# Peptides against a protein of PDB entry 2YKT: the designs that were tried, part 58

Target 1, 231 residues: chain A of PDB entry 2YKT
Amino acid sequence: SRSEEMHRLTENVYKTIMEQFNPSLRNFIAMGKNYEKALAGVTYAAKGYFDALVKMGELASESQGSKELGDVLFQMAEVHRQIQNQLEEMLKSFHNELLTQLEQKVELDSRYLSAALKKYQTEQRSKGDALDKCQAELKKLRKKSQGSKNPQKYSDKELQYIDAISNKQGELENYVSDGYKTALTEERRRFCFLVEKQCAVAKNSAAYHSKGKELLAQKLPLWQQACADPS

## One batch from the design tools (peptide)

Design b1_p25_2_s3 (made by RFdiffusion4, then SolubleMPNN; from b1_p25_2, 20 letters changed)
Fold by OpenDDE base, seed 4:
Structure b1_p25_2_s3 (fold): chain B 231 residues (1-231), chain A 25 residues (1-25)
Amino acid sequence: as target 1 above (231 residues)
Amino acid sequence: DIEEFLAKAQADLDQLFQQMLEDVK
């Protein structure tokens, strides 16, 4: 029946969230933590590289013919420091605004969804059982009427059961329909939350990249001509 | 523009969602 099909669809939405979405989200969070750790590692490694660049700048500053190139190398290291500061800010946002919040949500969600599904199933079954009972009673009544010498005796009761079945069928269909809408809303809310949090991270990432590009674009022409300029 | 892109994407998603809800009535 239409109601049975829609009921199955409703249950499948909840099951998809619990069995597919939430586990995948947990994995996403875990991968995010790994990514964060790797970026922190990159930061540390980059620091070592640019500290070594500063050392090269010191040597240039001590030279007779390359002193001005020492300043260039120091500027390169300083720009890196500024870019790194932007990366650290982005990483803090990545951790606090995405990973932590998603972790909190996914941890609480399993219990909520289980309860919501159970509530829906209980009420759906209750309405379904009531409908089935009325249908069974009507069938019994019709059998009794067919065997009777006075079928008209049962006509009023038959009409009452038909009306009751119609009403209960409508109520069940409406309930299942509303249940499906609710389930879809729950699913959408979770995806929207993920998208919104990821957008916030993307904005912060864009700021990091923009600042880095700006700093490098400002200084790069100066650095490129440094070797061509007279000492 | 990122904001414009996001606004359009959200509108499309909202429309799709509403259509899905109507189709199951």
Scores: peptide ipSAE 0.007, ipTM 0.367, DockQ to the pose 0.046
Fold by OpenDDE base, seed 3:
Structure b1_p25_2_s3 (fold): chain B 231 residues (1-231), chain A 25 residues (1-25)
Amino acid sequence: as target 1 above (231 residues)
Amino acid sequence: DIEEFLAKAQADLDQLFQQMLEDVK
């Protein structure tokens, strides 16, 4: 029936969220944690590289003919430090605003969706059973009427059951239809949440890249000129 | 705008989740 098909579709939406979306989101979070760890590793490795650059700057400062290049090398290392600070801020935001929040929502959702689906199924079944009961009673009444010497005795009751069946059928169809719309809305909201959190990541990433670009653009002409002007 | 839309959608979701959890207790 139309209501049965709509019911199946509704259940499938909940199942898709529970069995496909949420597991995929958990995997996404895990991959995000791996990415965060790798970026932290980059930060650590970069520190070693630029610490070594500082040592080269120290040697230049001690040299007879390359003293001014020591300052340039120190500035390069300092700009790197500032860029790394921006990266660390971005990573904190990535962790706190994306990963942690997604993890909390997935945990909450496991319990919520199970309960929501169960509630929907219980109510749907209740309405369906009530409809079936009325249909069965009408059938029973019609059998009695056909075997009766006075069929008109049952006419009013038959009309009552017909009306009840019509009302219950409409109620069931509306409930299932609304249930389907609700389920689709639930799915959409979860995707919207993901998009929103990714937008936050994108904003923080943009800030990181902009700051790095600004710092390097400001200093690079000076550094390039240093080798052109021998002492 | 899209940002306001997403924020509202999330707020509605959070409220719904909380209500459903309370109903099951």
Scores: peptide ipSAE 0.034, ipTM 0.589, DockQ to the pose 0.032
Fold by OpenDDE base, seed 2:
Structure b1_p25_2_s3 (fold): chain B 231 residues (1-231), chain A 25 residues (1-25)
Amino acid sequence: as target 1 above (231 residues)
Amino acid sequence: DIEEFLAKAQADLDQLFQQMLEDVK
């Protein structure tokens, strides 16, 4: 029936969120944490590299013929430090605004969706059972009427059951239809949430990349000229 | 009861989603 099909669709939406979306989101969070850890590792490794570059700058500064190149090497290391600061800010945002919030969401959502589905199923069953009961009573009444010498005696009751069945059928259909719309809205909300969070991450990432590009673009011409133009 | 639980859970989720939307602006 129409109501049965709609009911199946509704349950499938909830099940898809619970069994596909939420597990995938948990995996996404795990991959995000792995990515964060790797980037933290990059920052640490980069620090060692540029600290070594500073050491080379110190040696240049101590020389008689390459003193100005010491400043260049220090500037290179300083620009790196600034870029790393931007990366750290991005990582903090990535952790606090994306990963942590997604973890909170998915934890709450598991319990919420389970309860929501159960509530829907319980109410759907209740309405279905009430409908079935009325249908069964009508059938019994019709059997009695057919066996009676005065079928008109049952006409009013038959009409009442017919009306009740019609009303309960309509109520069930409406309930299941609304349930389906609600379920789809819940699903859409979750995807929208993910998209919006990723937009925030993208903005933060763009800021990091922009700052790095700006700093390097500003200094690179100076550094490139350093050997050609001794002071 | 289940209704109270759902209401609370929904409110918590709504709050979280709202915060996320604000952070993007």
Scores: peptide ipSAE 0.019, ipTM 0.526, DockQ to the pose 0.023; fails the geometry check
Fold by OpenDDE base, seed 5:
Structure b1_p25_2_s3 (fold): chain B 231 residues (1-231), chain A 25 residues (1-25)
Amino acid sequence: as target 1 above (231 residues)
Amino acid sequence: DIEEFLAKAQADLDQLFQQMLEDVK
C-alpha cells in the first residue's frame, strides 16, 4: 500500500542518516584532524627554516659589505612569522569552530536519531494495529450478519466500524506522510549544517590568504630593490 | 521517558546548530 511504502521510505531516511551520514561525518572529522596535524607540522617546520634565515641575516649584519642585506633577511623572516601566526589562528578556528562542534553534534545525534526512529516506529505500529483491529472486527460482524435471521440488528454497529476504519486510515496516512517530511527535514538540516560550517572555514582561510598576500605585496618590492642594487 | 529524552536531545542539537549559524554571520 501507499502508506506501507511511505513508511519504509521514512525508516530508510533515518537509517541512511545513522548508517551512512553519521559514519561518514566521523570519518570527515578524522580527516580534518589529520589535516590540522599536517598544517601544524608545516608551521613547526617553517619555524626552523626561517630561524635559520635569521642566522643568515645576523651574518650579513656582521659583514663589511652586506650589512643592509641583514635587515632585509630579518624582514623576510619576520613577515613569514606573521604569516605563520595567521595560520595558527586559522587552525585554532578550524579546530574549535568546525571539528569540535561536529564531534559534539555527531555524538548527540546518534542517541537522538535512535530514539526518534524508535518513537516513530512505535507510533506507526500502534496506529496500524488499531486499524487492523477495527477491520477484523468489521469482518467478524459481517459474518455474523450474513448468518443471522435479522441482519438489521448489526447495521448500526457496522456503520460505526466503517467510520472508525476510515478515520484510522486517514490518521495513519497523515502520520506516515508527516513522518516522512520530518525525516527529510532532519537529513537536510545535517547537510546544511555541514555547508554552513564549511563556509566559516572558508572565510577564515580567506583571511589567512589575504593577510599573507598583503604582507608580501608590501615588502617584496623593497626586497627586490635591495637585491638589485650594487654593493 | 523517551519523549523527555528526545525533547532534551533536540534542544541540545538546536542550540548547537543555532550557535554555529550565528558564528558564521
Scores: peptide ipSAE 0.019, ipTM 0.542, DockQ to the pose 0.023; fails the geometry check

Design b1_p25_2_s4 (made by RFdiffusion4, then SolubleMPNN; from b1_p25_2, 20 letters changed)
Fold by OpenDDE base, seed 5:
Structure b1_p25_2_s4 (fold): chain B 231 residues (1-231), chain A 25 residues (1-25)
Amino acid sequence: as target 1 above (231 residues)
Amino acid sequence: DIEKLLEQMQADLQKLIEEMREKVA
């Protein structure tokens, strides 16, 4: 029946969220944490590299013939420091605004969805059983009527059961239809939340890239000319 | 705590570096 098919579809939506979406989201969070760790590692390693560059700048500053190049090397290290600071800010946002929030939600969601599905199933079954009962009673009544010398005696009761069946069928169909819409809305809400959080991450990432580009664009021409103009 | 997280990340990185060194040596 149309109602049975829609019921199956509704259950499948909940199952898809629980068995596909949530595990995939957990994996996404895990991969995000790995990515965060790698970027933090890059930041740490970069600090060592540019600290060593500063040391080279100090040596240049102590020389008679390369003193001005010392300042250039210091500027290079300073620009890097500023870029790394911006990266660290982006990472903090990535952790606090995306990973933490997703992790909190996914841990609670399995229980929530299980309860929601069970509630739907219980009510659907209740309505279905009530319908089946009315249909069974009508069938019994019709058998009695066929065996009776006065079938007209049961006509009013038959009409009552037919009306009850019609009403219960309509209620079941409406309930299942609403259930399906609700399930789809639950699924969409989860994807929308992910998209919104990723937008925030993208905004912060854009700020990081923009700042780095601006700083390097400002200084790079000066650095490129430093060796050509022996002070 | 972001500071604790960063410290843990640095520790993890150091461990990874050590493991890599041991593998190459």
Scores: peptide ipSAE 0.009, ipTM 0.249, DockQ to the pose 0.030
Fold by OpenDDE base, seed 4:
Structure b1_p25_2_s4 (fold): chain B 231 residues (1-231), chain A 25 residues (1-25)
Amino acid sequence: as target 1 above (231 residues)
Amino acid sequence: DIEKLLEQMQADLQKLIEEMREKVA
């Protein structure tokens, strides 16, 4: 029946969230943590590289003919420091605003959805069983009427069952319909939450990239001409 | 898809009700 089809669709939405979305989200969080760790590793490795660059700058400053290049190398290291500060801010936001919040949500969601699905199933079954009972009783009554010499004595009772079936059918359909809408809303809400959190991270990441580009754009022409200028 | 399904459900319900009433009347 159409009601049964709608019911199956409703259950499938909940099951998809619980069995596909949430596990995938947990994996996403895990991969995010790995990504965060890798970026932290990049920061550490970069520090070593630019510290070594500073050392080269010191040597240039101590030279007789390359002193001005020492300042250039120091500036390069300083710009890196500023860029790394922006990266660290981005990473903090990534951790606190995305990973932590998603982790909290996904951990609590399995219990919530399980309860919601169970509640829906229980009520749906209750309404369905009541409907089936009325239909079965009507069928029994009709069989009895066909074998009776006075079938008219059952007519009023038949009408009562028909009315009951009609009402219960309508209630079941409405309930299942509302259930499906609710389930779809639950699914959409979770995707929207992910999208919104990812947007926040993207904005923060854009700020990091923008700041880096700005700093480098300001200094790069000066650095490029340093070797062309006489000492 | 939801609207189409709901429309079909309503149509099926009306048909069933009518058939049942005709059998009793």
Scores: peptide ipSAE 0.013, ipTM 0.290, DockQ to the pose 0.012
Fold by OpenDDE base, seed 3:
Structure b1_p25_2_s4 (fold): chain B 231 residues (1-231), chain A 25 residues (1-25)
Amino acid sequence: as target 1 above (231 residues)
Amino acid sequence: DIEKLLEQMQADLQKLIEEMREKVA
């Protein structure tokens, strides 16, 4: 029946969230943590590189013919420091605004969805059973009427069962339909949450890249000229 | 090695995508 098919679809939506979406989201979070760790590793390695660059700048400052290049090397290291500060801010946001929040949501979601599905199934079954009972009673009544010498005495009761069946069928269909819409909304809400959190990450990432571009664009012409005009 | 880690992560992601496609099919 149409109600049975829609019921199956509704259950499948919940199952898809619990068995496909949530596990995939957990994996996404794990991959995010790995990504964060890798970026932190890059930051640490970069610090060593630019610390060594500062040392080269110190040597230049102590030289007789390359003193001004020492300042250039120091500026390069300073710009890097500022860029790294922006990266650290981005990583902090990545951790706190995306990973932590997603992890909290997915942790609570399994229990919530299980309860929601169970509630839906219980009510759906209850309505279905009530409908089946009325149908069975009508069938029983019709058999009794066929065997009776006065079948007209059962006509009012038959009409009552027909009305009840029609009403219960409509209620069941509406309930299942609403259930399906609710399930789809639950699914969409989860995807939207992911998209929104990822948008925040994108904004922070854009800020990081913009700051880096700005700082480098400001200083790079000066640095490029430093070797062309020896003092 | 960070590059190797990133490559592995990309490979894992591709595998996951393929698995999801199979489930939807």
Scores: peptide ipSAE 0.000, ipTM 0.297, DockQ to the pose 0.253
Fold by OpenDDE base, seed 1:
Structure b1_p25_2_s4 (fold): chain B 231 residues (1-231), chain A 25 residues (1-25)
Amino acid sequence: as target 1 above (231 residues)
Amino acid sequence: DIEKLLEQMQADLQKLIEEMREKVA
């Protein structure tokens, strides 16, 4: 039946979230943490590299013929520092606005979804059982009526069961339909939340890249000219 | 009946998408 089909679909949505989405999300969070750690490692390694560059700049500044190149090297390191600061802000957002929030939600979601599914199943079964009971009783009543010398005796009860079946059928269909809608909405909301948080990270990442591009574009011509134009 | 449900669901999902867009913007 239509209601049975929708019921199966509804259960499958909840099961997909619980058995596919949530585990995948946990993995996503884990991979995100690994990515964050790697980026932190890059930050540390970069600091060492540019600190060494600063040392070269100091040596240039102490030279008699390359003093201006010392300033250039210092500027290169300073631009890196500014870019790195922007990266750190991005990483903080990556951690706090994406990973932490997703982790908090996924930890709570298993219990929530389990309860929601159980509630739906219980109510669906209750309505289904009530409908089946009425149908069975009507069938029994009709059999009795057919074998009776006074069928009119059962007429009123038959009408009552017919009405009850009609009402219960409608209620069951509506309930299952709403359940399916709710389940799909729950699934979509979770994906939308992920997309939303990832978009926030993307914006912060864009700011990082933009700042880097701007700073480097501004200074690069100056740095390129430094060797050709001794002071 | 299924078609009506799908239409309503589509509308609801669109609203949700718009809400998410507003939050991201």
Scores: peptide ipSAE 0.018, ipTM 0.457, DockQ to the pose 0.023; fails the geometry check

## One batch from the design tools (peptide)

Design b1_p26_1 (made by RFdiffusion4)
Fold by OpenDDE base, seed 3:
Structure b1_p26_1 (fold): chain B 231 residues (1-231), chain A 26 residues (1-26)
Amino acid sequence: as target 1 above (231 residues)
Amino acid sequence: STFEEELEELAEELFGEEAEQLYLYS
């Protein structure tokens, strides 16, 4: 029936969230933690490289003919330090505003969805059983009427069951339809939350890239001219 | 019921003020 098909669709939405979305979200969080760890590793490795660059700047500063190039090398290392500081701020936001919040919600969501599905199933079954009972009683009444010498005795009761079946069928269809809309809304809400949190990450990432671009654009022309104009 | 109260508490924890709107329109 139409209501049975809609019921199956509703249950499938909840099952898709529980069995596909939430496990995939857990994996997404795990991959995010790996990505964060790798970026932290990049920061650490970069520190060693630019510390070595500073050492080269010190040697230039100690020379008689290349002192000004020492300042250039120090500026290069300092710009890198500022860029890495922006990366660290982005990583803090990535951890606190995305990963931690998603991890907390995905754990609670399993309990919520199980309860929501159970509530829907219980009420749907109750309405379905009530409908089936009325249909069964109508069938019994019709059998009695066919075997009776006075079928007109049962006519009013038959009309009452027909009306009750119609009303219960309509109520069941409306309940299942509303249940399906609710389930789709629950699914959409979870995707929207993910999108919103990822937008926050994108904003922080944009800030990191913009700061790096600005710093390098400001200094790079000066560094490129340093060898052309010896002191 | 105690079950409905538990479900409402979980919804509030997950969605905050948005949870109230869902129950009003359900």
Scores: peptide ipSAE 0.115, ipTM 0.674, DockQ to the pose 0.154; fails the geometry check
Fold by OpenDDE base, seed 2:
Structure b1_p26_1 (fold): chain B 231 residues (1-231), chain A 26 residues (1-26)
Amino acid sequence: as target 1 above (231 residues)
Amino acid sequence: STFEEELEELAEELFGEEAEQLYLYS
């Protein structure tokens, strides 16, 4: 029946969220944590490199003929520090605005979805059983009427059961239909949440890249001229 | 029911007011 098909569709939506979306989201979070760790590793390694560059700048500053190049090397290291700070801000956002929030929600969601599905199933079954009962009673009544010498005695009661069946059928169909819409909305909400959190990450990432580009664009021409234009 | 109340609480924790609205009409 239409209601049975819609019921299966509804359950399948919940099943898809529970068995496909949420596990995939957990994996996404795990991969995000790995990515975060790798980026932190890059930043640490970069610090060592630019600390060594500072040392080269110190030597230049102590030289007789290359003092101004010491300042250039220091500026290079400083720009890197600023870029790194921006990256760290991005990483904080990545952690706090994406990973942590997703992790918190995905853990709670398993319980929520299980309970929501159970509630839906219980009510759906209750309505279905009530309908089946009325149908069974009508069938019994009709059987009794066929064996009766006075079938008209049961006509009013037959009509009452027919009306009750119609009403219960409609109620069940509406309930299942609404349940399906609700399930689809729940699914969409979860995807939207992911998109929104990823947008926040993208925004912060863009800020990091922009800052880096800006700082380097500002200084690079000066650094490029440093050797050609001795003071 | 106590069960419905628990669901409402979980919905609130997950999605706040938006979840509550969906729950009320689910």
Scores: peptide ipSAE 0.139, ipTM 0.681, DockQ to the pose 0.158; fails the geometry check
Fold by OpenDDE base, seed 1:
Structure b1_p26_1 (fold): chain B 231 residues (1-231), chain A 26 residues (1-26)
Amino acid sequence: as target 1 above (231 residues)
Amino acid sequence: STFEEELEELAEELFGEEAEQLYLYS
């Protein structure tokens, strides 16, 4: 029936979230943590590299003929520090605004979805059983009427059951339809949450990239001329 | 019911802060 098909669709939405979406989200979080760790590793390695660059700048500053190049090397290291600060900010947001929140929610979601599905199933079954009961009673009544010498005795009761069946069928269909919409909303809610958190990450990432681009665009021409323009 | 209240609490904990934003996407 239409209601049965809609019911199956509803359950399938919940099943998809519980068995496909949430496990995939857990994997996404795990991959995010790995990515974060790798970026932290890059950050640490970069620090060592640019600290060594500072040392080269110190040597240049102490030299007789390359003093101005010392300043250039220091500027390069300073720009790196500023870019690094932006990266660290991005990583903090990535951790706090995306990974942590997703991790917390995905654990709670199992309980929520289980309860929500159970609630829907219980009420759906209750309405279905009530409908089935009325249909069964009508069938019994019709059998009695067909075997009776006075079928008119049952006519009013038959009409009452027909009306009750019609009403209960409508209620069931509406409930299941609403249930399906609710389930789809639950699914959309989770994707929207993910998109929203990714937007926050994207904003911070954009700030990191923009700052780096601006700083390097400003300084790179100066650095490129440093060897040609002695002090 | 106590069960409905529990569901509402879970829903609020999960999605309460995003509820307004969700309507912007619909």
Scores: peptide ipSAE 0.102, ipTM 0.676, DockQ to the pose 0.149
Fold by OpenDDE base, seed 4:
Structure b1_p26_1 (fold): chain B 231 residues (1-231), chain A 26 residues (1-26)
Amino acid sequence: as target 1 above (231 residues)
Amino acid sequence: STFEEELEELAEELFGEEAEQLYLYS
């Protein structure tokens, strides 16, 4: 029946969230933590590289013919420091605004969804059982009427059961329909939450990239001309 | 089926332009 099919779909939505979405989200968080760690590693490794670049700048500054290039190398290292500071800020946001919040949600969600599904199932079954009971009683009544010398005596009661069945069928259909809407809304809410948190990360990532681009765009022409214009 | 069409309409009501993706794979 329509209600049975919609009921199945409703249950499947909850199951999909619980068995597919949430485990996948846990994996996403884990991959995010790995990514964070790798980026932190990049920051650390970069520090060593640019510290070594500073040392090269010091040597240039000590030379007779390359003093001005020392300043250039120092500037290169300083720009990198500023870019890396921005990266660290992005990573903090990545951790606090995405990973932590998603982790909190996914840990809470399993219990919530289980309860929500059980509540829906219990009420759906109750309404279904009530409908089935009325249908069974109508069937019994019709059998009695067929065997009776006076079938007319059962006509009013038959109509009552027909009306009751119609009402209960409508109630069940409405409940299951609302349940399906609720389930789909729950699913959408979770995807929306993920998208929103990823947007926050994207904004911070954009800021990192923008800062780097701006700093390098400002300085690179000066660095490029340093060898061409010896002082 | 008529029922599938009704479910599609339901999805459209809930999600608008995004409804088709949700409906097709639900």
Scores: peptide ipSAE 0.029, ipTM 0.509, DockQ to the pose 0.040

